Peptides against a protein of PDB entry 3PBP. Designs and how they scored, part 59

Target 1, 203 residues: chain A of PDB entry 3PBP
Amino acid sequence: LNEKDLNLILNKSLVMYESLDSTTDVIVKRNVIKQLQFVSKLHENWNSRFGKVDIQKEYRLAKVQGPFTINPFPGELYDYTATNIATILIDNGQNEIVCVSFDDGSLILLFKDLEMSMSWDVDNYVYNNSLVLIERVKLQREIKSLITLPEQLGKLYVISDNIIQQVNFMSWASTLSKCINESDLNPLAGLKFESKLEDIATI
Target 2, 203 residues: chain A of PDB entry 3PBP as posed
Amino acid sequence: LNEKDLNLILNKSLVMYESLDSTTDVIVKRNVIKQLQFVSKLHENWNSRFGKVDIQKEYRLAKVQGPFTINPFPGELYDYTATNIATILIDNGQNEIVCVSFDDGSLILLFKDLEMSMSWDVDNYVYNNSLVLIERVKLQREIKSLITLPEQLGKLYVISDNIIQQVNFMSWASTLSKSINESDLNPLAGLKFESKLEDIATI

## One batch from the design tools (peptide; made by RFdiffusion4, then SolubleMPNN)

Design b2_p9_3_s2 (from b2_p9_3, 4 letters changed)
Fold by OpenDDE base, seed 2:
Structure b2_p9_3_s2 (fold): chain B 203 residues (1-203), chain A 9 residues (1-9)
Amino acid sequence: as target 1 above (203 residues)
Amino acid sequence: IIEAVAKKI
């Protein structure tokens, strides 16, 4: 966490707070307000000289977010178990793809369409818990780990038994990033969400 | 996905 990241989290928390109205669920209001209070206190207590923040004990009791929904969920994956998760940056901002692996050797690439606050009050906070399926990549391998390199946008390294494979989705993720950042949906029309799979190394 | 991106922007 750096000052830039903190400011960005603060701005996100402010936008979420400003989206609250009289019709917003009370649980959502409580969570969003608590998040804004938390981030605001973090910002106030930020020590840039030491790159540290003092966190009050009351905010250490954050609960687990989710469950999440995946839409559409691949019907074949109902019989399988998720094994790994990774987030992959697609730009130098905050746009990211979520990747989940399954024990059938599938990777699903997911887009988070809505911002979800941390859960501060209740368990199973499910407001804005949707993830959108972009692509399913079938590796037909047991996936041991998912690795991302911060300097390599839109790339995921998949470690299986004796092979490292790269999943490269910048073919579509660059367009997606542009669409988000420019608030223009037109470039998404006819875009193919097909990632490139390449063998990188045998271990 | 287009609808999802529309919600994001």
Scores: peptide ipSAE 0.354, ipTM 0.896, DockQ to the pose 0.856
Fold by OpenDDE base, seed 4:
Structure b2_p9_3_s2 (fold): chain B 203 residues (1-203), chain A 9 residues (1-9)
Amino acid sequence: as target 1 above (203 residues)
Amino acid sequence: IIEAVAKKI
């Protein structure tokens, strides 16, 4: 956490708070307000010289977020089990893709289109818990692990028994990053969500 | 499946 990241989290928490209205569920209101209070206190107590912040005890008792939904969910994957998960940065900011592997050798690339507060009060906090399916990549291999390198934007390394493969989705993720950062979705129209698969090493 | 993913996020 640096000052830039803290300011960004504060801005996100403010936008989330400003989205609250009279129709918003009370549980959502409580979580969003507590999120903003937490981040505001972090910002106030930020020591830039040391990169340190004291976190009050009541905010250290956050609960697990979710469950999450995947929309649309690939019907074929109902018969299979999710094996690995990874998060892949698509820019030098904060935009990221969630990748989930399955035991059929599929990878699904997911986007979190909605901001979600931390779960501060309740279990099973499900407000804005959707993930958008962008792409399914079929490797037809047993996926042992997923590796990401923060310096390698839009790249996922997939380790199977005999091979390391790179999935490169920057062909579309660069456009997605731009759309998010500029708050303009028009460039996504007609974009092909087709990642490149490359063999990196034989094991 | 979805619950298993949610536990890993």
Scores: peptide ipSAE 0.012, ipTM 0.491, DockQ to the pose 0.050
Fold by OpenDDE base, seed 3:
Structure b2_p9_3_s2 (fold): chain B 203 residues (1-203), chain A 9 residues (1-9)
Amino acid sequence: as target 1 above (203 residues)
Amino acid sequence: IIEAVAKKI
C-alpha cells in the first residue's frame, strides 16, 4: 500500500458512495457509508514518511463477505470441489482476475464486475457478490498449488504432480484492462478469451 | 463479458 494505491481506493469508495440512491438497500447504504468513512480516515491519517496508518478499533472488526456466486457456473463442476484460489494482476492498477482450481483439473478464470464494500455490521454481506466466468482451462491433472508473481502480469503458475505449467491470459487481459481503464467497450468486440498453456519445468 | 465490463466502468 502506497499513496497512489490509497488514492485509488479512496476514489473507488467515493464512486461507490455516489452510486447510492433512494432504492438502495439500507444495509448496503450503511456499509458503503462506513467504507467511505474508513477510507477517508485512512487517507487523513496516512503518514507518507513511514508508510503507516492508524486504524481505529471500530474498523478492525469487519465481518466476512460472501458467499460468492459464479455466473455462469459450469454444470459439470457441481460434482467437483474447489481446491485452490489465486488473484492475478492484469495491470499496474487494481484490475485482477480471480482463478479457482477444481479437483477435476479445471481452472476457471473469473472477473469481478461489481465493486463491494466490506461488511462492517452484518454477517454474510452478499451485495455485489457475483463473479463472471471468463474461461475454463482443463488441465486434466491434480492441481497442488497456484502461484503468481507480482512482476508478471496475467500469468499463473500451476503446480501438479511432476510439472509446473504457465497459464498466460494476457492475449485477452491486456484488452480487458484497456477497456476498463479507458471506459471503452469497443475493443471487446470479437475478442477471444483463450489463454495459452505452456510447460515450464518438470519437477 | 461485455455486459460485465459495462457494469465495471
Scores: peptide ipSAE 0.326, ipTM 0.886, DockQ to the pose 0.886
Fold by OpenDDE base, seed 5:
Structure b2_p9_3_s2 (fold): chain B 203 residues (1-203), chain A 9 residues (1-9)
Amino acid sequence: as target 1 above (203 residues)
Amino acid sequence: IIEAVAKKI
């Protein structure tokens, strides 16, 4: 966590707070308000020289977020179990793709469209817990590990029993990043969400 | 996906 990251979390927390209205659920209001209070205090107490902050004991009691939903969920995956998760940056900002592997050898690439606060009050905090399915990649292998390299945008390395494969989704993720950063949806029209799979090494 | 991006921007 650096000052830039802290400022971004503060801005996100402010936007979430400003989105609260009379129709917002009381649990959501409590969590968003407490989120903003936490991040604001964190920012006020930030020691940029040491990258340290004093956190009040009440904020150390954050609970587990989720569960999450995937929409649409691939019907075939109801019979399978998720095995690994990774987050892949698609630009030098903070746009990212979430990847989940399954024991059928599938990878799903997911987009988080909405911001979510930490859970501060209740267990199973599920507000803005949806992930959008972009693509399913079928490897037909037992996936042991998912690896990402911070210098390699839109690339995921998949380790199975005897092979390392690269999934490269920059063919569509570059356009997605541009659309987000420029607030323009036009380039998404007719965009194919097809990643490239390449064998890197036998192991 | 378009609707999701529309919510993001």
Scores: peptide ipSAE 0.330, ipTM 0.888, DockQ to the pose 0.885

Design b2_p9_3_s3 (from b2_p9_3, 4 letters changed)
Fold by OpenDDE base, seed 1:
Structure b2_p9_3_s3 (fold): chain B 203 residues (1-203), chain A 9 residues (1-9)
Amino acid sequence: as target 1 above (203 residues)
Amino acid sequence: IIEAVQRKI
């Protein structure tokens, strides 16, 4: 985290807080308020010279986020189990793709359209937990691990058996990034969400 | 996807 990232997280937390109204669920209110309190304290205690933050012990008890929902969920995957997860940056901002692997050898590429707070109070915090399916890539291999390199935007390395494969989705992710950053949906019209799969190395 | 991006921006 740098100061820019912290300011972005603060702004996101403020927007979430401002979205609260009389109709908002009490659990959501509690989590969003705790999120804002945490980020505000984090910002106040940020020492930019040393990259140090004093985090109160109480906020270290954040629970695991989830469960997530995937829309649409591929019907074929109901009988299979998710095995790995990775996040892949698509630009030098905050835009990312979530990838989940399954034990059938499928990869799903997911878009997060809504911001979600950390789970601070309850188990199974489910507010804004939806993910949008972009693409399913079928490898037909047992996926052992997912690797990302921070210097390689829109690239995922998949390790299976004795092979490393690269999934490259910059063919569509560059357009997606542009659409988000420019607030223009027009370039998405007719865009094909087809990633390139390449063999990189045999292990 | 288009609707999801619309919700993001």
Scores: peptide ipSAE 0.398, ipTM 0.914, DockQ to the pose 0.846
Fold by OpenDDE base, seed 5:
Structure b2_p9_3_s3 (fold): chain B 203 residues (1-203), chain A 9 residues (1-9)
Amino acid sequence: as target 1 above (203 residues)
Amino acid sequence: IIEAVQRKI
């Protein structure tokens, strides 16, 4: 965490706070307010020289977030179990894709369209917990691990029994990043969400 | 996906 990242988290927490209205659930209001209070104190106590901050004990009691929903959820995956999760950067900003693997050898590529606060007061905090399905990649292999490299945008490495495979999203992720950053949806029209799969090494 | 991106921007 650096000063730039802290400012960005503060701005996100402010936007979430400003989105609160009379119709917002009380649990959501409490979590968003607590989030803003936490981030504001974090910013106030930030030591830029050391990248350190003193955190009060009350804010160390954050609870587990979730569950999450996937929309649309592939019907074939209802009988299977999720095995791994990874986050893949698609630009040098904050745009990222979430990848989840399943025990059928499927990868799902997911987009987070809504901002979510941390859970502070309640277990099983459920608000803005939807993820949008972009693509399903069927590897038909037992997936042991997912690896990402920060210097390699839009790339996921999949380790299975005897092979390392690369999934490359940049065919569509570059356009997606541009659309988000420029606030222009026009380039998404007719965009194909088809990732490239390549064998990298046999183990 | 277009609607999801619209919610993000």
Scores: peptide ipSAE 0.399, ipTM 0.914, DockQ to the pose 0.881
Fold by OpenDDE base, seed 3:
Structure b2_p9_3_s3 (fold): chain B 203 residues (1-203), chain A 9 residues (1-9)
Amino acid sequence: as target 1 above (203 residues)
Amino acid sequence: IIEAVQRKI
């Protein structure tokens, strides 16, 4: 974590707080407020010289998030089990794609359209827990692991059997990143969400 | 997808 990343997290937490209104559920309000308080204290106590922060003990009690929903969920995947998850950066900012593998050899590429606070007080915290399906890639192989490299935007490495494959989605993710960062939807018109699959190495 | 991006921006 660097100062830039901390400022980005603070801005996200502020935007999330500003989205609260009189109709927002009390549990959601509590979680969002607690997250903003945590991130604000984190920012205030940031030692840029050492990259260190003192975290109060109360904020170390964050609970697991979920469950999540995937929309639309591919009907064929109801008979299969998720095996791996990875997050892939698509720019040097905050934009990322979530990838989930299944035991049928499918990869699903998912977009997080809504910000979600951490669960601070309640088990099974469910708010803004939807993920949007972008693409399904069928490998027809047993997926053993998913690997990402921080310096390689929009690239996922899939280890299956004795083969490493690269999934490259920068063909559409560069446009998606631009649309988000510029708040302009026009470049999404007619965009094909088709990733490139390439064999990289045999293990 | 377009609607999802619209919800994010």
Scores: peptide ipSAE 0.398, ipTM 0.915, DockQ to the pose 0.844
Fold by OpenDDE base, seed 2:
Structure b2_p9_3_s3 (fold): chain B 203 residues (1-203), chain A 9 residues (1-9)
Amino acid sequence: as target 1 above (203 residues)
Amino acid sequence: IIEAVQRKI
């Protein structure tokens, strides 16, 4: 974390707080308020010289987020188990793609359309937990691990038995990033969500 | 996807 990242998180937490209304569920209100309080305290206690913050014990009790929904969920994957997860940056901001692998050798590339708060008080916090399916890539291999490199936008490295493969989705992710950042949906019309798969190395 | 991006912006 740097000061810029902290400011971005603070701004997100503020926007989430401002989105609360009289119809918002009490659990959601509590989680969003706690998140804002947490990030605000982090900002106040930020030591820029050392990149350190003292976190109060109460905020160390954050609970696991989820469950998540995937829409549409590929019907063929109902009988399969998710094996790995990775997050891939698509720009120098905060736009990212979530990748999940399955034991059938499939990768799904997912878009988070809604901002989700951390879970502070409740287990299985369910709010804005939907993920949108962008693409399914079938590798037909046992996926051992997913690797991302922070300097390589829109690239995912997949390690299987004896092969490292690169999934490159910048062909569409650059357009997606632009659409988000410019608040313009027009470039999405007719965009093909087809990633490039390349063998990088045999191991 | 378009509707999802619309919810994001």
Scores: peptide ipSAE 0.396, ipTM 0.914, DockQ to the pose 0.880

Design b2_p9_3_s4 (from b2_p9_3, 5 letters changed)
Fold by OpenDDE base, seed 3:
Structure b2_p9_3_s4 (fold): chain B 203 residues (1-203), chain A 9 residues (1-9)
Amino acid sequence: as target 1 above (203 residues)
Amino acid sequence: LIEAVKRKI
């Protein structure tokens, strides 16, 4: 965590707080307020010289977020089991794609469209728990593992029995990153969400 | 996706 990342988290927490209104659920209000309080205290106590912050014990008791939903969920995947999960950075910021593999050899590429607070006081915190399905890649292979390299944006390595394949989604993820960072959605018009699959090595 | 990005921005 650096000062830039801390400022970004603070700004996100402020935007989330500003989205609260009279119709917002009380549990959501409590979580968003507590998140803003946490991040604000974190920012106030930030020691830039040492890159250290003291976190109060009350904020160390955060609960697990979720469960999550996938929308739309591919109907065919109801008969199959998820096997692996990975997160892939698409820029040098905080924008990432979530990938889930299934035992039918499918990969689903998912985007977190809505910001979700941490769960601070309740179990099963599900406000903004949706993930958007961007793409389904069918490999028709048993997927053993998913590998990501921090220096390789928008690339996922898929290990099967005898082959390593690269999934490269920068063809669309670069545009998505730009849209998020510039707050301009116009470049998404007519964009194809088609990743490139390439064989890298035989095992 | 476009509506999703609109909600994040």
Scores: peptide ipSAE 0.008, ipTM 0.528, DockQ to the pose 0.804
Fold by OpenDDE base, seed 1:
Structure b2_p9_3_s4 (fold): chain B 203 residues (1-203), chain A 9 residues (1-9)
Amino acid sequence: as target 1 above (203 residues)
Amino acid sequence: LIEAVKRKI
């Protein structure tokens, strides 16, 4: 966490707070208010010279976020179990894709289009818990592990019994990154969400 | 494994 990251989190927390109205659920109001209070105190107590922040004990008791939903969820995957999860950076601005593997050899590429506060008040905080399904890649292999390299944007390495495969989604992720950063969704119109699968090594 | 991947790319 640096000052830039802290400012980003503060701005996100302010936008969430400003989105609250009379129709907003009470649980959401409580969580968003507590989020803003936490981040504001964090910012006030930030010592940039030492890279230190004092975090009050009450905020260290934050609960796990989720459960999450996937929309749309592929109907075929109801009969299968998720095996691995990874996050893949698509730019230097902390935009990321979430990848989940299943025991049928499927990979799903997911995007979090909505910001979600930490769970500060209740269990099962599910406001803005949806992930958008971008792509399903069918490998038809038992997936042992998912590997990402920080220096390689939009690339996922999939390890099975006898092979390492690369999933490269920069064909569409570069456009997605641009749309997010410029706040313009027009370039997504007609974009094909088709990743490239390549064999890298036999094991 | 990660190093082997890094060398082939």
Scores: peptide ipSAE 0.010, ipTM 0.507, DockQ to the pose 0.022
Fold by OpenDDE base, seed 4:
Structure b2_p9_3_s4 (fold): chain B 203 residues (1-203), chain A 9 residues (1-9)
Amino acid sequence: as target 1 above (203 residues)
Amino acid sequence: LIEAVKRKI
């Protein structure tokens, strides 16, 4: 965490808080308020000289978020098991793609369209838990691991039995990042969501 | 995807 990241998390928590209204579920209100309180206290206690933040014990008891949903879910993948998960940065900000691998050798590339608070109070906190399916990449290999490098935007390394492959989705993710950051959806019109697959090394 | 981006924006 740096000061920039802390400010960005604070701004996100403020936007979530400002989105609360009379129609918002009480559980959502509690979680969003507690998140804003947490991040505000983090910001107040931030020591930039030492990069230190003190986290109060009451906020260390956060629960697991989810379950999450994938929409649409590929029908063929109901017969298969998810094996790995990774998050891939698509810009130098906060925009990310979630990748899930399956034991059929499929990769699904997912976008989190909505921000979700931490789960502070209840189990099965499902407010804004949707992920959008962007692309399915079929590798037809046993996927052992997924590797991402923060300095390599829109790149996923897939390790299988005898090969490392790169999945590069910057062909569309650069446009997606731009659309999000500029609040302009026009560049998405006619965009082809096809990633490039390249063999990097034989193992 | 487009609708998802619309909801984030």
Scores: peptide ipSAE 0.008, ipTM 0.522, DockQ to the pose 0.881
Fold by OpenDDE base, seed 5:
Structure b2_p9_3_s4 (fold): chain B 203 residues (1-203), chain A 9 residues (1-9)
Amino acid sequence: as target 1 above (203 residues)
Amino acid sequence: LIEAVKRKI
């Protein structure tokens, strides 16, 4: 965590707080308020010289976020089990794609469209828990592991029994990153969400 | 996807 990242988290927490109204669920209000209090205390206690902050015990006991939903969920995958998960950076900011593998040899590429607070109070915190399905890649192989390299934007390495394959989605992820960062959705019109699959090595 | 990006922005 650096000062830039801390300021970004503070700004996000402020925007979430400002979105609260009289219709907002009490659990959501509690979580968003506690998040803003946490980030504000972190900002006040920030030591820029050492890149360190002291975190009080009450905030270190945060609960797990989720469960998450996928929309739309592919009907065929109801009969299958998820096996691996990875996150892939698409820019030098904080924009990421979530990848989940299934035991049918499918990869799903997911985008978190909504900002979600940490769970500070209750288990099963599900406000803004939706992930958007971007693409399904069918490998027709048993997927053993997913590997990402932080220096390789929009690339996922898939290890199966006899091969390492690269999934490269920068053909569309560069446009998605631009749309998010510039707050302009026009470049998404007519964009094809087709990743490139390439064999890297046989095992 | 477009609607999702609209909600994040």
Scores: peptide ipSAE 0.008, ipTM 0.524, DockQ to the pose 0.933

Design b2_p9_4_s1 (from b2_p9_4, 3 letters changed)
Fold by OpenDDE base, seed 5:
Structure b2_p9_4_s1 (fold): chain B 203 residues (1-203), chain A 9 residues (1-9)
Amino acid sequence: as target 1 above (203 residues)
Amino acid sequence: MKSKVGEFL
């Protein structure tokens, strides 16, 4: 955690607080407020020289978030089990794609369109827990692991029994990044969400 | 913006 990351978390926590209204669930309001209080206190006590903060005991009681949902969920995957997860950077900012593999040999590429608060008081805190389905890639292989390289934007390496494959989604992710960063949706019109699959090595 | 992108997808 650096000062830039802390400022970003603070800004996200402020935007999330400002989005609260009379219709927002009481549990959501409590968690968002507690997060903003935590991050604000963290910012006030930030020692940039040492990257350290004293955290009060009440904020050390954060709980696990989840479950998560996928929209739309591919009906063909209903009876299959998720096996691996990876996060892939698509730009030098903070735009990311989430990838999940399944035991049928499918990869799903997912977009996180909503900001989440930490869970503080409630177990299984569920708010803004949806991920948007962008693409399903069918490899028809047992997926052993997912690897990402920080220097390789929009690339995922898939390790199966005897092969390493690259999934390259920069064909659409560059446009997606541009739309987010420039606040213009027009370039998404007619965009094809089709990733390139290439064999890299036999193992 | 991300939410609008999610609505578009």
Scores: peptide ipSAE 0.279, ipTM 0.883, DockQ to the pose 0.912
Fold by OpenDDE base, seed 2:
Structure b2_p9_4_s1 (fold): chain B 203 residues (1-203), chain A 9 residues (1-9)
Amino acid sequence: as target 1 above (203 residues)
Amino acid sequence: MKSKVGEFL
């Protein structure tokens, strides 16, 4: 965490707070307010020289987020189990794709379209917990691990029993990043969400 | 913006 990241989190927490209205659920209001209080206190106590913050004990009691939903969920995966998860940066603006693998050898590439607050008071806090399905890649292999390299935007390495494969989604993720950053949806029209699969090494 | 992207997808 650096000062830039802290400012980004603060701004996000402010935007979430400003989105609250009279119709917003009380649990949501409480969680968003606590998050803003937490981040504001972090900002106040920020030691830029050491990149350190003293965090009060009360804020160390944050709860687990989830469960999450996938929309649309691929009907074929209802009987299968998720095996791995990874997050892949698509730009330097902290836009990311979430990847989940399944025991059928499928990868799903997911977009987080909604900002989530941390859970502060409620176990399994459920608000803005949806992920949008972008693409399903069928590898038909047992996926042992998912590896990402921070310097390699829009690339996922899939390790199976005998092979390392690269999934490269920058063909569409560059456009997605641009749309988000420029606030223009037009470039998404007619975009094909087809990742490139390449064999990197046999192991 | 991200929400609108999500609605588009």
Scores: peptide ipSAE 0.281, ipTM 0.882, DockQ to the pose 0.927
Fold by OpenDDE base, seed 1:
Order: C-alpha cells, then structure tokens, then sequence
Structure b2_p9_4_s1 (fold): chain B 203 residues (1-203), chain A 9 residues (1-9)
C-alpha cells in the first residue's frame, strides 16, 4: 500500500458513502460507514516517509467477504466445483480480471463492475458481490494451478498434469481498459470476447 | 464507469 493506493481507496470509500440513502439497507449503511471511518483514520495516520500506519485493534477484526455471485452463471457449471482463483491486471491503472477454474476443466473470466466494502460487523457480508461473466474457456483438463506474472498484463498461465498453457485476453482487455479509463463505451460495440489459448510447455 | 461496463457485458 502506497499513498496513491490509499487515496484511491479513500475516494472509493467516499463515493460509496455518498451513494447511501434512506432506502439503503441498515447493514450496508453500517459497513460502508465503518469502511469510510477505517480508511479516513488510515489516511490521517499515514506516515508517507516510512510507509507505516498504526491500525487500531477494532479494525483488525474485519471479517471475510462473500459469498460471491457470477452473473450470468453458466448452467453447465452448477454441478461442478470451483478449484482455483486468480486475479490478472489488464493495465497500470489497477483494472483487473478475476479468473476461476472448475473441475470440469472450465476457466471463467470475470469482471468486477461494483465496489465492495469490507465486512466489519456481520459474518458473510453480502453487498455488491456480483461478478460479470465475460468468457468461458473450456480446457477439458484437470487444472492444478493458475499463475500470473506481474510484468505480463492480461496473461494467465494454466498448469495441468502434462502441460502449461497461456490464456491471453489482451485482444479484448486492452479495449476494456481503454473504455474504463476514458469513460467511453463505444469501443465495446461489436468486440469479441475471445481469448487466445497457446501451449507453452509440456511437463 | 465500471458499473456501466458491467451493464454492457
């Protein structure tokens, strides 16, 4: 965490707070307020010279977020189990794709369109927990692990028993990044969300 | 913007 990242989190927490109204659920209000209080205190106590912050004990009790939902969820995957998860950067602006593998050898590529607060007061805090399905890649292999390299934007390495495969989604992720950063949706019109699969090595 | 992108996808 650096000062730039902290300012980004503060701005996100402020926008979430400003979105609260009389119709917002009480549990959501409490969590968003607690999030803003945490980030504000973090910002006030930020020592930029040493990159250190004192976090009060009360905020160290943040709970696990989830469950998450996938929209639309592929009906074929209802009977299968998720095996691995990875997050892949698509630009230097912290836009990311979430990848989940299943025991049928499917890989789903997901977009986080909504901002989430941490869970502070309640177990299994569920708000803005949806992920948008972009693409399903069918590998038809047992997926052992997912690997990402920080220097390789929009690339995922899939390790199975006898092979390492690269999934490259920069064909569409570069356009997606541009649309987010420039606030223009026009380049998404007619875009094909088809990733390139390549064999890298046999094991 | 991300929400509008999510609505588009």
Amino acid sequence: as target 1 above (203 residues)
Amino acid sequence: MKSKVGEFL
Scores: peptide ipSAE 0.280, ipTM 0.882, DockQ to the pose 0.955
Fold by OpenDDE base, seed 3:
Structure b2_p9_4_s1 (fold): chain B 203 residues (1-203), chain A 9 residues (1-9)
Amino acid sequence: as target 1 above (203 residues)
Amino acid sequence: MKSKVGEFL
């Protein structure tokens, strides 16, 4: 966590707070307010020289978020179990893709379209918990692990029994990043969400 | 913006 990251988290927490209205659920309001208060105090207590922040005891009691949903969920995956999860950065602005593997050898690439606050008061806090399905990649292999490299944007390494494969989604993720950052949806029109699969090494 | 992107996808 650096000063830029902290400013970004503060800005996100402000946007979430500003999105609250008279129709917003009281539990949601409370959690978003607590999130903003936490991040604001974090920003105030930021020591740039040491990269340290003092966190008050009241904010150390954050609770578990979830469950999460995937929309649309592929009907054929209802009979299968999720095995691994990874998060892959697509730019330097903290835009990311979530990847989940299944025991059928599928990968799903997911987009988090909604911001969610931490749970502060309620266990199993559920708000803005949906992920959007972008692509399903069928490997037809037992997936042992998912690896990401921070310096490699839009790349996922998939380890199976005897092979390492790279999934590269920068063909569409560069456009997605641009659309988010520039606040323009036009470049998404006619975009193909097709990742490239490449064999990297035999194990 | 992300929500509008998610609605588009």
Scores: peptide ipSAE 0.281, ipTM 0.883, DockQ to the pose 0.924

